# Peptides against a protein of PDB entry 3J47: the designs that were tried, part 94

Target 1, 121 residues: chain A of PDB entry 3J47
Amino acid sequence: IRLTNQLKSLKGLQSKLKDVVEYLDKVINKELPINHTILGKLQDVFNLLPNLGTPDDDEIDVENHDRINISNNLQKALTVKTNDELMVIYISNLVRSIIAFDDLIENKIQNKKIQEQRVKD
Target 2, 26 residues: chain B of PDB entry 3J47
Amino acid sequence: NAQYHLLVKQGDGLLTKLQKYGAAVR

## One batch from the design tools (peptide; made by RFdiffusion4, then SolubleMPNN)

Design b2_p22_7_s2
Fold by OpenDDE base, seed 5:
Structure b2_p22_7_s2 (fold): chain B 121 residues (1-121), chain C 26 residues (1-26), chain A 22 residues (1-22)
Amino acid sequence: as target 1 above (121 residues)
Amino acid sequence: as target 2 above (26 residues)
Amino acid sequence: ELEELRKEAEELLKKIEELRKS
């Protein structure tokens, strides 16, 4: 029962990670804005992942050494995938910031032109 | 890993330039 | 000064797009 629940949770996490990748691809393609709530939930999931692979100091019999290595490799692979997703988010935020600054500059140029016209009138 | 660190470093450089731009616009 | 800032922002945007395509 516990192992089945853990496997179900892991499959659920895998499905959610797939959904996040699909969402991030849409954000990279400028089809959707970044949803901070989705990002926060992802961060929470990742902060819990290290605890899923740490054997509590319970006497894990030597027979579980292969399972521990598989768990550590899976956790490492998930950490790398997480870092890639965070990098995509970072780049997307950077692009959004640049666009916002471009709009701000354009607005300031327009305001300056309006002020210069008012001084000539 | 090396490609990731390079991308992060390039992004940080862009962010620094963006911050300078924002400060000059203010 | 504003034109220089715009040019710098355009260069940054271009660099980000290059990174995205890489």
Scores: peptide ipSAE 0.317, ipTM 0.827, DockQ to the pose 0.283
Fold by OpenDDE base, seed 2:
Structure b2_p22_7_s2 (fold): chain B 121 residues (1-121), chain C 26 residues (1-26), chain A 22 residues (1-22)
Amino acid sequence: as target 1 above (121 residues)
Amino acid sequence: as target 2 above (26 residues)
Amino acid sequence: ELEELRKEAEELLKKIEELRKS
C-alpha cells in the first residue's frame, strides 16, 4: 500500500511538473499568463506531500526509521524542486510584466509628443 | 542557487529602472 | 534608457530559458 501511494504521488507530481514546464515554455514564448489552476494543483500536491510519508499511526516498528528518513528526504528534495520551479515562474511573470509596462510607457511618451505637437500647430 | 540569486538581482534592477521611467512619464 | 531596459529584460528571459533547459 505505502509504495503504491508513493508511486501514485510521484506520477502525479511528475505529471504536474510536466505541466509546469509546458507552461513555462509558453511564458518564455510570451504566449500565456500564469495558469492559476496549474499553480493551485501544484500547491495541492505540495500540501499532500507531508501525508505521503506519514505511516498510519498504528505500526511504529524500529525498521521504519530509515524508511521514514528516506521519505522525509524525498519530500524535502521535492519541496526544494517545487520551490525552484515556482521561483522560475515568478521571475518569468515579472519579466513579462516589465516588458508590458515598457511598451505602455513608450506608448504614453509617443501620445504625449503627439499632443505637444498638436498644441504647437 | 547562485544562478537563481543572480536572476533575482537582475529582475530587481529591471523593476527599479521601470519604476523610474514610470515616474518620469507621469 | 528605455532601450537599455528592454535589452536587460531580454537577457533575463534568455537566462531563464537557459536555466529551464539545464
Scores: peptide ipSAE 0.341, ipTM 0.831, DockQ to the pose 0.615; fails the geometry check
Fold by OpenDDE base, seed 1:
Structure b2_p22_7_s2 (fold): chain B 121 residues (1-121), chain C 26 residues (1-26), chain A 22 residues (1-22)
Amino acid sequence: as target 1 above (121 residues)
Amino acid sequence: as target 2 above (26 residues)
Amino acid sequence: ELEELRKEAEELLKKIEELRKS
């Protein structure tokens, strides 16, 4: 029962990660804004993942040790992958912010030049 | 003006690195 | 490599903010 629930949760997480990747592609392509709620929920899920992979040592027979190690390794791999995806999103947003600020600075410089010219005339 | 051009150049460099990273993760 | 990219981006943001305040 617990293993089946973990597998179902993992499949659900995988599906949501796919949806997030698709969302990120749309954000990269400037088709959609960043959804902070989705990112926050993902972070919450990942913060809970380490706790889902540690069954308390007290009740499970020796035969499940290999399956537990595989599950923990998969969970770690998924956590790393998601952290990498979040970092890509962060950097992409940062770059967009930089470009927007560059445009604002250029506009400010142009306005200053126009004002200086008006004072000379 | 010079500081602005330097900033743009650095931004272009960052964008290029970001594109390479995005291609490597895909 | 990712950390280096983040650092470069943060440095650019800092320079933009300095130019905005000038």
Scores: peptide ipSAE 0.323, ipTM 0.830, DockQ to the pose 0.268
Fold by OpenDDE base, seed 4:
Structure b2_p22_7_s2 (fold): chain B 121 residues (1-121), chain C 26 residues (1-26), chain A 22 residues (1-22)
Amino acid sequence: as target 1 above (121 residues)
Amino acid sequence: as target 2 above (26 residues)
Amino acid sequence: ELEELRKEAEELLKKIEELRKS
C-alpha cells in the first residue's frame, strides 16, 4: 500500500513538475502570470512526500533500511530539484514585477511631464 | 548551483536598483 | 537609470531562459 501511494505521489509530482515547467515556459514568454495556487499545491506535495517516505517503526529489516535510505536520498534530491525549479519561478516573477514596476515609474514620470506641460500651456 | 546563485545575486542587484529608482521618483 | 534597470531585467530574463534550456 505505501509503495503504491509513493509511486502514485511520485507520478503525480512528476506530472505537476511538468505542468510547472510548462507554466514557467509560458511565464518566461510573458504569456501568463504565475499561478500561486499551482506553486502552493506543489509545495504541499513536497511537504507530504517526506511523510510518505518515513517507514512505520515496525519492520526494520536491513533490506528495508537500505531501500528507505535510497528513497530518502532520492526524495531529498527531488526536493532540491523542485526547490530549484520553484526558485527559478520566484526569480522570474520577481523580474516581471521589476519590469512592471519600472514601466509604472516611467508612466508616472511621463504623466507628470504631461501635466507640467499643460500647466505651462 | 553556481549559475543559479549568480542569477539570484543579479536579481537582488536589480531589486536594489529598482528600490532606489522607486524612492527617487517619490 | 530606468532604461538601465529595464536592460538588466531583460538580461536576467534571458539568463533564466538559458538556465531553463540547459
Scores: peptide ipSAE 0.349, ipTM 0.837, DockQ to the pose 0.626; fails the geometry check

Design b2_p22_7_s3
Fold by OpenDDE base, seed 4:
Structure b2_p22_7_s3 (fold): chain B 121 residues (1-121), chain C 26 residues (1-26), chain A 22 residues (1-22)
Amino acid sequence: as target 1 above (121 residues)
Amino acid sequence: as target 2 above (26 residues)
Amino acid sequence: ELEEIRKQADGLLEQIEALRKS
């Protein structure tokens, strides 16, 4: 049961990471705005990762200690990877917000110049 | 990590410039 | 100055893409 749950969780995480990467690609290509839902789902996966590493209390035999350590190391590595992906999403959002704000400023400057010209005429 | 922090710093610098321009356009 | 900000934003976007591909 435990190994099956870990495999299912890894497959779920892999699928979500793939979805995030695909979303980030669409985001980089300016095809879509940042989807807060994907970010939320990634956070949910991250929050579930500690729960995926909880050994069922019933199978703590001495041979499991090495397996538990390997599982914890893998979970830590996956946690770091997830954090890096979240950071990339955050920076991508920041950059897009900056670009959008720049375009807004430029539009306002142009509108102001047009109004000033109309007052002089 | 180091590349990420550098990118964040560059983004913050750009944001600060944008804020200054936004204030000048008002 | 706005053009420079845009250029910097584009540079940041490229760096993000590079990080994603690494």
Scores: peptide ipSAE 0.374, ipTM 0.851, DockQ to the pose 0.629; fails the geometry check
Fold by OpenDDE base, seed 1:
Structure b2_p22_7_s3 (fold): chain B 121 residues (1-121), chain C 26 residues (1-26), chain A 22 residues (1-22)
Amino acid sequence: as target 1 above (121 residues)
Amino acid sequence: as target 2 above (26 residues)
Amino acid sequence: ELEEIRKQADGLLEQIEALRKS
């Protein structure tokens, strides 16, 4: 039962991660705005993942060393993947901010040109 | 005019840095 | 490297915000 629940949770997380990656790709492609709520929920899921990979301390038998190493490696791999995803999100937000800034600059230029024309008329 | 050119120059600097960052992430 | 990238990005964002408020 517990292993099945862990596998189900892992599958759920994998699916959500896939959805987030897809969302991030859409954000990078400027198809969708960044949803900070989704990102926050992902971060929460990742913060909970270490707690899902820790077997409850009840059976310290010698065969668990390989399982612990696999769990730690998986957790590390997931952490790296999460960091990469967060980085992509961050870059996407920066790109949007820069684009918005460029638009503001252009608007200010246009407004100034209009004012200069009004003073000449 | 001068303030606008300063803003543009700062924006270009930011864009350049962002491009460098994007290239470093690739 | 990721931390440096993040720091650079935060610096750029701060500059953009400063320019927006100006």
Scores: peptide ipSAE 0.349, ipTM 0.847, DockQ to the pose 0.069; fails the geometry check
Fold by OpenDDE base, seed 5:
Structure b2_p22_7_s3 (fold): chain B 121 residues (1-121), chain C 26 residues (1-26), chain A 22 residues (1-22)
Amino acid sequence: as target 1 above (121 residues)
Amino acid sequence: as target 2 above (26 residues)
Amino acid sequence: ELEEIRKQADGLLEQIEALRKS
């Protein structure tokens, strides 16, 4: 049961990470908007990761120290990966804001030119 | 017109900085 | 490094907001 749940969780995480990477690639390519729901789910997965690597404190065997170190390294690697993904999303949002602002400025200028022409007529 | 061009120039500067940042993160 | 990137991004956003209000 425990091993099956861990394997299922790992497969679920792997699938979600793949989906996130694919989504991030689409966002980088400006093909899709950022989905905040995906980000929320990703955050939830990461908040659950500490619980996946803590075997209950009761098995103080030497084999556990290497497993704990591997688990901690995995958790750290996943945390770094998540931080990188969140950063990419943040940058993507900033880029969109800049583009939207540029379009707004251009529209404002065009409107001003139209108004100036109407006043001269 | 001058204010608009200034705004565009500032926006382009920000975009350039953002692009440089994105390239540095890659 | 991530913090520095965030700080730079926030600086750019602030400049964009200043331009929007102008």
Scores: peptide ipSAE 0.336, ipTM 0.844, DockQ to the pose 0.069; fails the geometry check
Fold by OpenDDE base, seed 3:
Structure b2_p22_7_s3 (fold): chain B 121 residues (1-121), chain C 26 residues (1-26), chain A 22 residues (1-22)
Amino acid sequence: as target 1 above (121 residues)
Amino acid sequence: as target 2 above (26 residues)
Amino acid sequence: ELEEIRKQADGLLEQIEALRKS
């Protein structure tokens, strides 16, 4: 039961990571906005992943310790990859916000010029 | 990591310039 | 100044795309 649940969770994680990559591609192509709910759920999964690799302090035979260390290294590598993806999303949102503010500032400048012209007429 | 930190710094710099410009237009 | 901000934003976007492709 536990191993089956871990395998199912790992497959689910792999599928979600693929979905995140596909989503990032669409965000870069300006086709879709970021789904914060998907990101939140992904973060929750990753926050739970460390608990999947820490067996409780029960008698881990030395052979199991090496396998656990390998699993922890893989988990760490996956965490780094996810952090990089989240960083890309963050920067993409920052750039979009900057562009939106630029447009707002330009609109305000134009409105001010129109008002100044109306006062001179 | 280094490329990412550079990108973040550039974004922060741009945001700061945008904030200053927005304050000058108000 | 606005044109420079826009240019910098475009540069950041290109860097993001480059990082995604790597």
Scores: peptide ipSAE 0.357, ipTM 0.845, DockQ to the pose 0.655; fails the geometry check

Design b2_p22_7_s4
Fold by OpenDDE base, seed 1:
Structure b2_p22_7_s4 (fold): chain B 121 residues (1-121), chain C 26 residues (1-26), chain A 22 residues (1-22)
Amino acid sequence: as target 1 above (121 residues)
Amino acid sequence: as target 2 above (26 residues)
Amino acid sequence: MLEELRKEADELLKQIEELRKK
């Protein structure tokens, strides 16, 4: 049962990571703004990861200590990886906001030049 | 880590240039 | 100035794509 749940959750995480990558591609391609719902779902998947490594509290046998440490290390590694992915998302948005603001500035300059021409004629 | 900090610094540089440009257009 | 900012933005996007491919 545990191995099947871990495998199912890993497949779920892999599918969500794929959805995040596909979303990042759409953000890079200027097709979509950041979906806070993807971030929320990634956080939800992340909040479920600690529960995948917790032994059900009913078997405190000393052989589980190494498995708990490996699971905790894997969770920490996945935490760091997820944080790095979130940071890439954040930067991609910053860059998009910068480009959008640049386009707004150019539009304002063009409008000002058009008004100055109309006042000189 | 190091590549990420470099990317952040470049983003901050771009943001600073954008702010200067926005101030020059006012 | 605008063209330089655009070039820097495009270079940042390219670096993001390179980081994604690693």
Scores: peptide ipSAE 0.338, ipTM 0.834, DockQ to the pose 0.640; fails the geometry check
Fold by OpenDDE base, seed 4:
Structure b2_p22_7_s4 (fold): chain B 121 residues (1-121), chain C 26 residues (1-26), chain A 22 residues (1-22)
Amino acid sequence: as target 1 above (121 residues)
Amino acid sequence: as target 2 above (26 residues)
Amino acid sequence: MLEELRKEADELLKQIEELRKK
């Protein structure tokens, strides 16, 4: 039962990670705003991952200790990798918010110049 | 790690400049 | 000031893209 749940969760994580990468590609290409739902679903997967790596206390076989350590190291490596991806998403949002704010400011300056010209005529 | 912290620091610098510019246009 | 902010934003985007290629 445990191996099937770990494999299902790993496939789910891999699918979400692929969706996040595809989303990041669309973000970098300026085609779409960040979907907070993908971010939330990724956080939910991360909150579920520790629960999938905890041994149910019912198989204390000494041969499982090395497999548990390998699983915990892989889970830690996956957690670090997705933290890095979430951070890239965050920075990409930040940069887009900056560009959108820059365009808003430029539009405000142009509108002010047009209004000042209309008051002189 | 180091490249990421550099990128975050540059993003924070850009945000600070954006905030200053937004205040100057008000 | 605006043009400098745009240049810094473009450099941040470029660095993000370089990090994705590694």
Scores: peptide ipSAE 0.331, ipTM 0.838, DockQ to the pose 0.636; fails the geometry check
Fold by OpenDDE base, seed 5:
Structure b2_p22_7_s4 (fold): chain B 121 residues (1-121), chain C 26 residues (1-26), chain A 22 residues (1-22)
Amino acid sequence: as target 1 above (121 residues)
Amino acid sequence: as target 2 above (26 residues)
Amino acid sequence: MLEELRKEADELLKQIEELRKK
């Protein structure tokens, strides 16, 4: 029963990770704004991932050590891949914030020039 | 990895220039 | 100065998009 639940959770995580990649693809293509709720739920899934790979210490069958090492390496590889995806999002958001702030500064300079012209007339 | 670190460094450079510009417009 | 910032931002966006297509 426990192995079936871990496999179901891993398939659920894989599906959710695919949905996240698809969402990130739409966000990078400027089709959707960043949804903080999706990011929060993703972080919650990642905080639960270390706990999905620790068998509660009550059944150490010695034959599972090679499978546990493969699972830990897969979880570490998934965590690295996700950190890379989150960093690409962070940079994309940083660049968008920079462009939006640049446009705001340009608008402020134009408004100041219009006010200075109105005081000279 | 190397392309990613270059991208981060370029973003930090752009952020620093934006901060300097925002301070000059105040 | 503003136009240079915009050009650098657009180049960063383009590099992100190229990295996503690989």
Scores: peptide ipSAE 0.323, ipTM 0.833, DockQ to the pose 0.629
Fold by OpenDDE base, seed 3:
Formats: C-alpha cells, structure tokens, sequence
Structure b2_p22_7_s4 (fold): chain B 121 residues (1-121), chain C 26 residues (1-26), chain A 22 residues (1-22)
C-alpha cells in the first residue's frame, strides 16, 4: 500500500512538472499570463516533498539508508529542475512587464504631442 | 549556476534601463 | 533606448531557450 501511494504521488508530481513545462512553452510563445494557481500547487508539492522524504524516526533499518539517499538525491534533482523552471517563468514575466511598460510610455508621449499640437491650432 | 547568475544580472540591467527611461519621460 | 531594451529582452529569451534545449 505505501509503495503504490508513493508511485501515485510521483506520477502526480511528474504530471504537474509536465503542466509547468507546457505553461513555460506558452509563456515563451507570448500566448498566456502566469497561472498563480499552478505556482501555488507547485509550492505545495515542494512543501510536501520534505515530508515524503522524512521517514518517521522509528525504523533505522540499515537496508533503507541507500534507498533514503537515492530518494533525497532525486528530490534534490527535482528541486533544482523546478527552481530553474520557476526562474524561466520569472524572467519571461519581467520581459513582458518591460515591453508593456515601454508601450505605455510611448503612448503617453504620443498623447502629450497630440495635446501640444491642439494648443498651437 | 554561472549561466543563471548571468541571466539574472542581464534582467536586472534591463529593469534599471527601463526605470531610467520611465524617469526621463516624466 | 527602446530598441536597446528590446534587443536585451530578445537576448534574454534566446538564452532561456538555449537552457531548455540542454
């Protein structure tokens, strides 16, 4: 029962990671804004990962030490991969905010020029 | 790590240029 | 100034895409 639940949780994490990658692709292609709900669910998965990697302190069987080290290395590798993905999202939004702010400035300059022309006529 | 820090530094540079441009238009 | 900002933004996006291909 525990192994089946861990495998189901890992498949769920893999599906969420795929959804984040697909979202990143849509962000790179300029098609969508950030879904804060996906980020929140990803943060929740990360807050649960330390809890999935803490065996309750009650069975130090020496045969589990290699399995715990492999699990911790996999969790660390997944944490690094998702930190890189979150950064790509952050930079993509920064770039979008920059472009939108520049378009706003240009529109303000054009509107000011139109008002100055109307005062000279 | 190194490519990451370079990318962040370039983004911060772009943000600083945007802030200077916004101040020059005011 | 705008054109320089756009070029830097496009270079950042390109570097992100190169990191995804590795």
Amino acid sequence: as target 1 above (121 residues)
Amino acid sequence: as target 2 above (26 residues)
Amino acid sequence: MLEELRKEADELLKQIEELRKK
Scores: peptide ipSAE 0.327, ipTM 0.834, DockQ to the pose 0.594; fails the geometry check

Design b2_p22_8_s2 (from b2_p22_8, 13 letters changed)
Fold by OpenDDE base, seed 4:
Structure b2_p22_8_s2 (fold): chain B 121 residues (1-121), chain C 26 residues (1-26), chain A 22 residues (1-22)
Amino acid sequence: as target 1 above (121 residues)
Amino acid sequence: as target 2 above (26 residues)
Amino acid sequence: SEREELRKEADKLLSEINALKA
């Protein structure tokens, strides 16, 4: 059961990372909308992290201590990875906001110039 | 964690500058 | 690396906005 859960979590994380990369590519391509699906999937992965570290209560043998340590290390590593992904999403959203705002400002400047020209005519 | 916070701070700074610019263009 | 690139892009955009304001 534990190995299956770990594998599932890794697959989920992999899928999330792929989605994040795709989202970042869209940001680079000046696609402005925030992909909430990526954020949601990231949260799902994070919520699954505690399940990766749950030792099966049934096998409390000495071998379990090493497995518990390995599980904790894996959970820590996954947490760091999740934080990095969240940061990337945050930056991506920020960049998109900046681009959108820049376009808005440019449009306003152009409109102002047009209005000024109309007053001079 | 420190790198994350630094990045967030930089992003927030950029956002603030953009907001100021937007207000000035209005 | 990707994060750094995105940051650089954001900084560039900010600079452009400031240039338009001036």
Scores: peptide ipSAE 0.323, ipTM 0.845, DockQ to the pose 0.118; fails the geometry check
Fold by OpenDDE base, seed 5:
Structure b2_p22_8_s2 (fold): chain B 121 residues (1-121), chain C 26 residues (1-26), chain A 22 residues (1-22)
Amino acid sequence: as target 1 above (121 residues)
Amino acid sequence: as target 2 above (26 residues)
Amino acid sequence: SEREELRKEADKLLSEINALKA
């Protein structure tokens, strides 16, 4: 049961990571905005990951120490990878926000110029 | 990591400049 | 001029993001 759950979770994580990568690709290509639902699901997966690596206290055989270390290292590596992906998303959103703000500023400048011209007429 | 941090720093700098410009246009 | 510089910087950031993705 535990191994099956771990495998299922890993497969789920892999699928989600793939989805995130695909989403990031679309974001980079300016095709889609950030999907908060995907981010939320990803966070949920990460919150569940620590629980997947904790063997029940009853199955801590000395031989599992290497497996535990491997699992912890894998979890850490996955966490780092996810953090990197989230950072890329964050930066992409920041850039989009900056561009949008720049456009707003331009619109305001144009509106002011139009108003000034109307006052002179 | 270093490249990412550099990118973040550049983004923050751009945001700051944009905010200053927005305030000046107001 | 300042606005144009900001746009150029934004474009640069976008290009860097794309480079990291590739």
Scores: peptide ipSAE 0.343, ipTM 0.835, DockQ to the pose 0.639; fails the geometry check
Fold by OpenDDE base, seed 3:
Structure b2_p22_8_s2 (fold): chain B 121 residues (1-121), chain C 26 residues (1-26), chain A 22 residues (1-22)
Amino acid sequence: as target 1 above (121 residues)
Amino acid sequence: as target 2 above (26 residues)
Amino acid sequence: SEREELRKEADKLLSEINALKA
């Protein structure tokens, strides 16, 4: 039962990572805004991943130890990949925020110039 | 990781410049 | 001029992000 749940969770995580990559591509292409709900769900999955890799101290059959280590390494690799994807999203949002703020500053400057011209008239 | 950290650093630099510009416009 | 530099830096960041995603 536990192994089956772990495999199901890993498959789910892989599917979610694929979805995130696809979403990131759309965000980069300015086709869609960032979906915070998807990111939240991914974070939840990753918070559960350490629990999937901790062998409960009980029945560590020696043959299972090697398989568990391989599984843990795979989970770690997937976690790193997801972290990289999240970072890309974060930086993309940061850049967008900067551009928006730049536009706001420009608008403010223009408004001030207009106001100064009105005072001179 | 290194590429990501570099990207973050560049973003922070841009934010700092933007903040300075905003202060100058105020 | 300062604004233009900021935009160029932002564009560079975007390009780097795209490169990392690819």
Scores: peptide ipSAE 0.340, ipTM 0.838, DockQ to the pose 0.682; fails the geometry check
Fold by OpenDDE base, seed 1:
Structure b2_p22_8_s2 (fold): chain B 121 residues (1-121), chain C 26 residues (1-26), chain A 22 residues (1-22)
Amino acid sequence: as target 1 above (121 residues)
Amino acid sequence: as target 2 above (26 residues)
Amino acid sequence: SEREELRKEADKLLSEINALKA
């Protein structure tokens, strides 16, 4: 039981780490929209969390139960931290996109003014 | 979790507004 | 806190875009 629970916790952590890496790669490569990628990875994490603490039907001693609870809490805390980091990346990219769009708009306005001036001349 | 979803929703709102602006400028 | 600051920056940029539209 204890060993099985530890293995489950490790598998959950491993899956989470893999998801984070995949997200980062997709963001860097601009392969997917940030929002969809973040949501997908978050969903993956949430789907794994309930499975981390599922006790087997076998008898669990008090010591093992306490360790399992601590491990689960740690995993949840790590999940929150990871989500926060992903949010920072998301917002940063959003801001960059807004800036780029603003620059494009300004350039378009300027070009239009130049064209209008040329027509008047 | 709820805070994260709220932030994502706000970001999506900003993107939507940006898209509307872009469409108006075009 | 850092997340909130980034959000504020995004809101500011959006406001500037709206000002240019007007």
Scores: peptide ipSAE 0.296, ipTM 0.841, DockQ to the pose 0.124

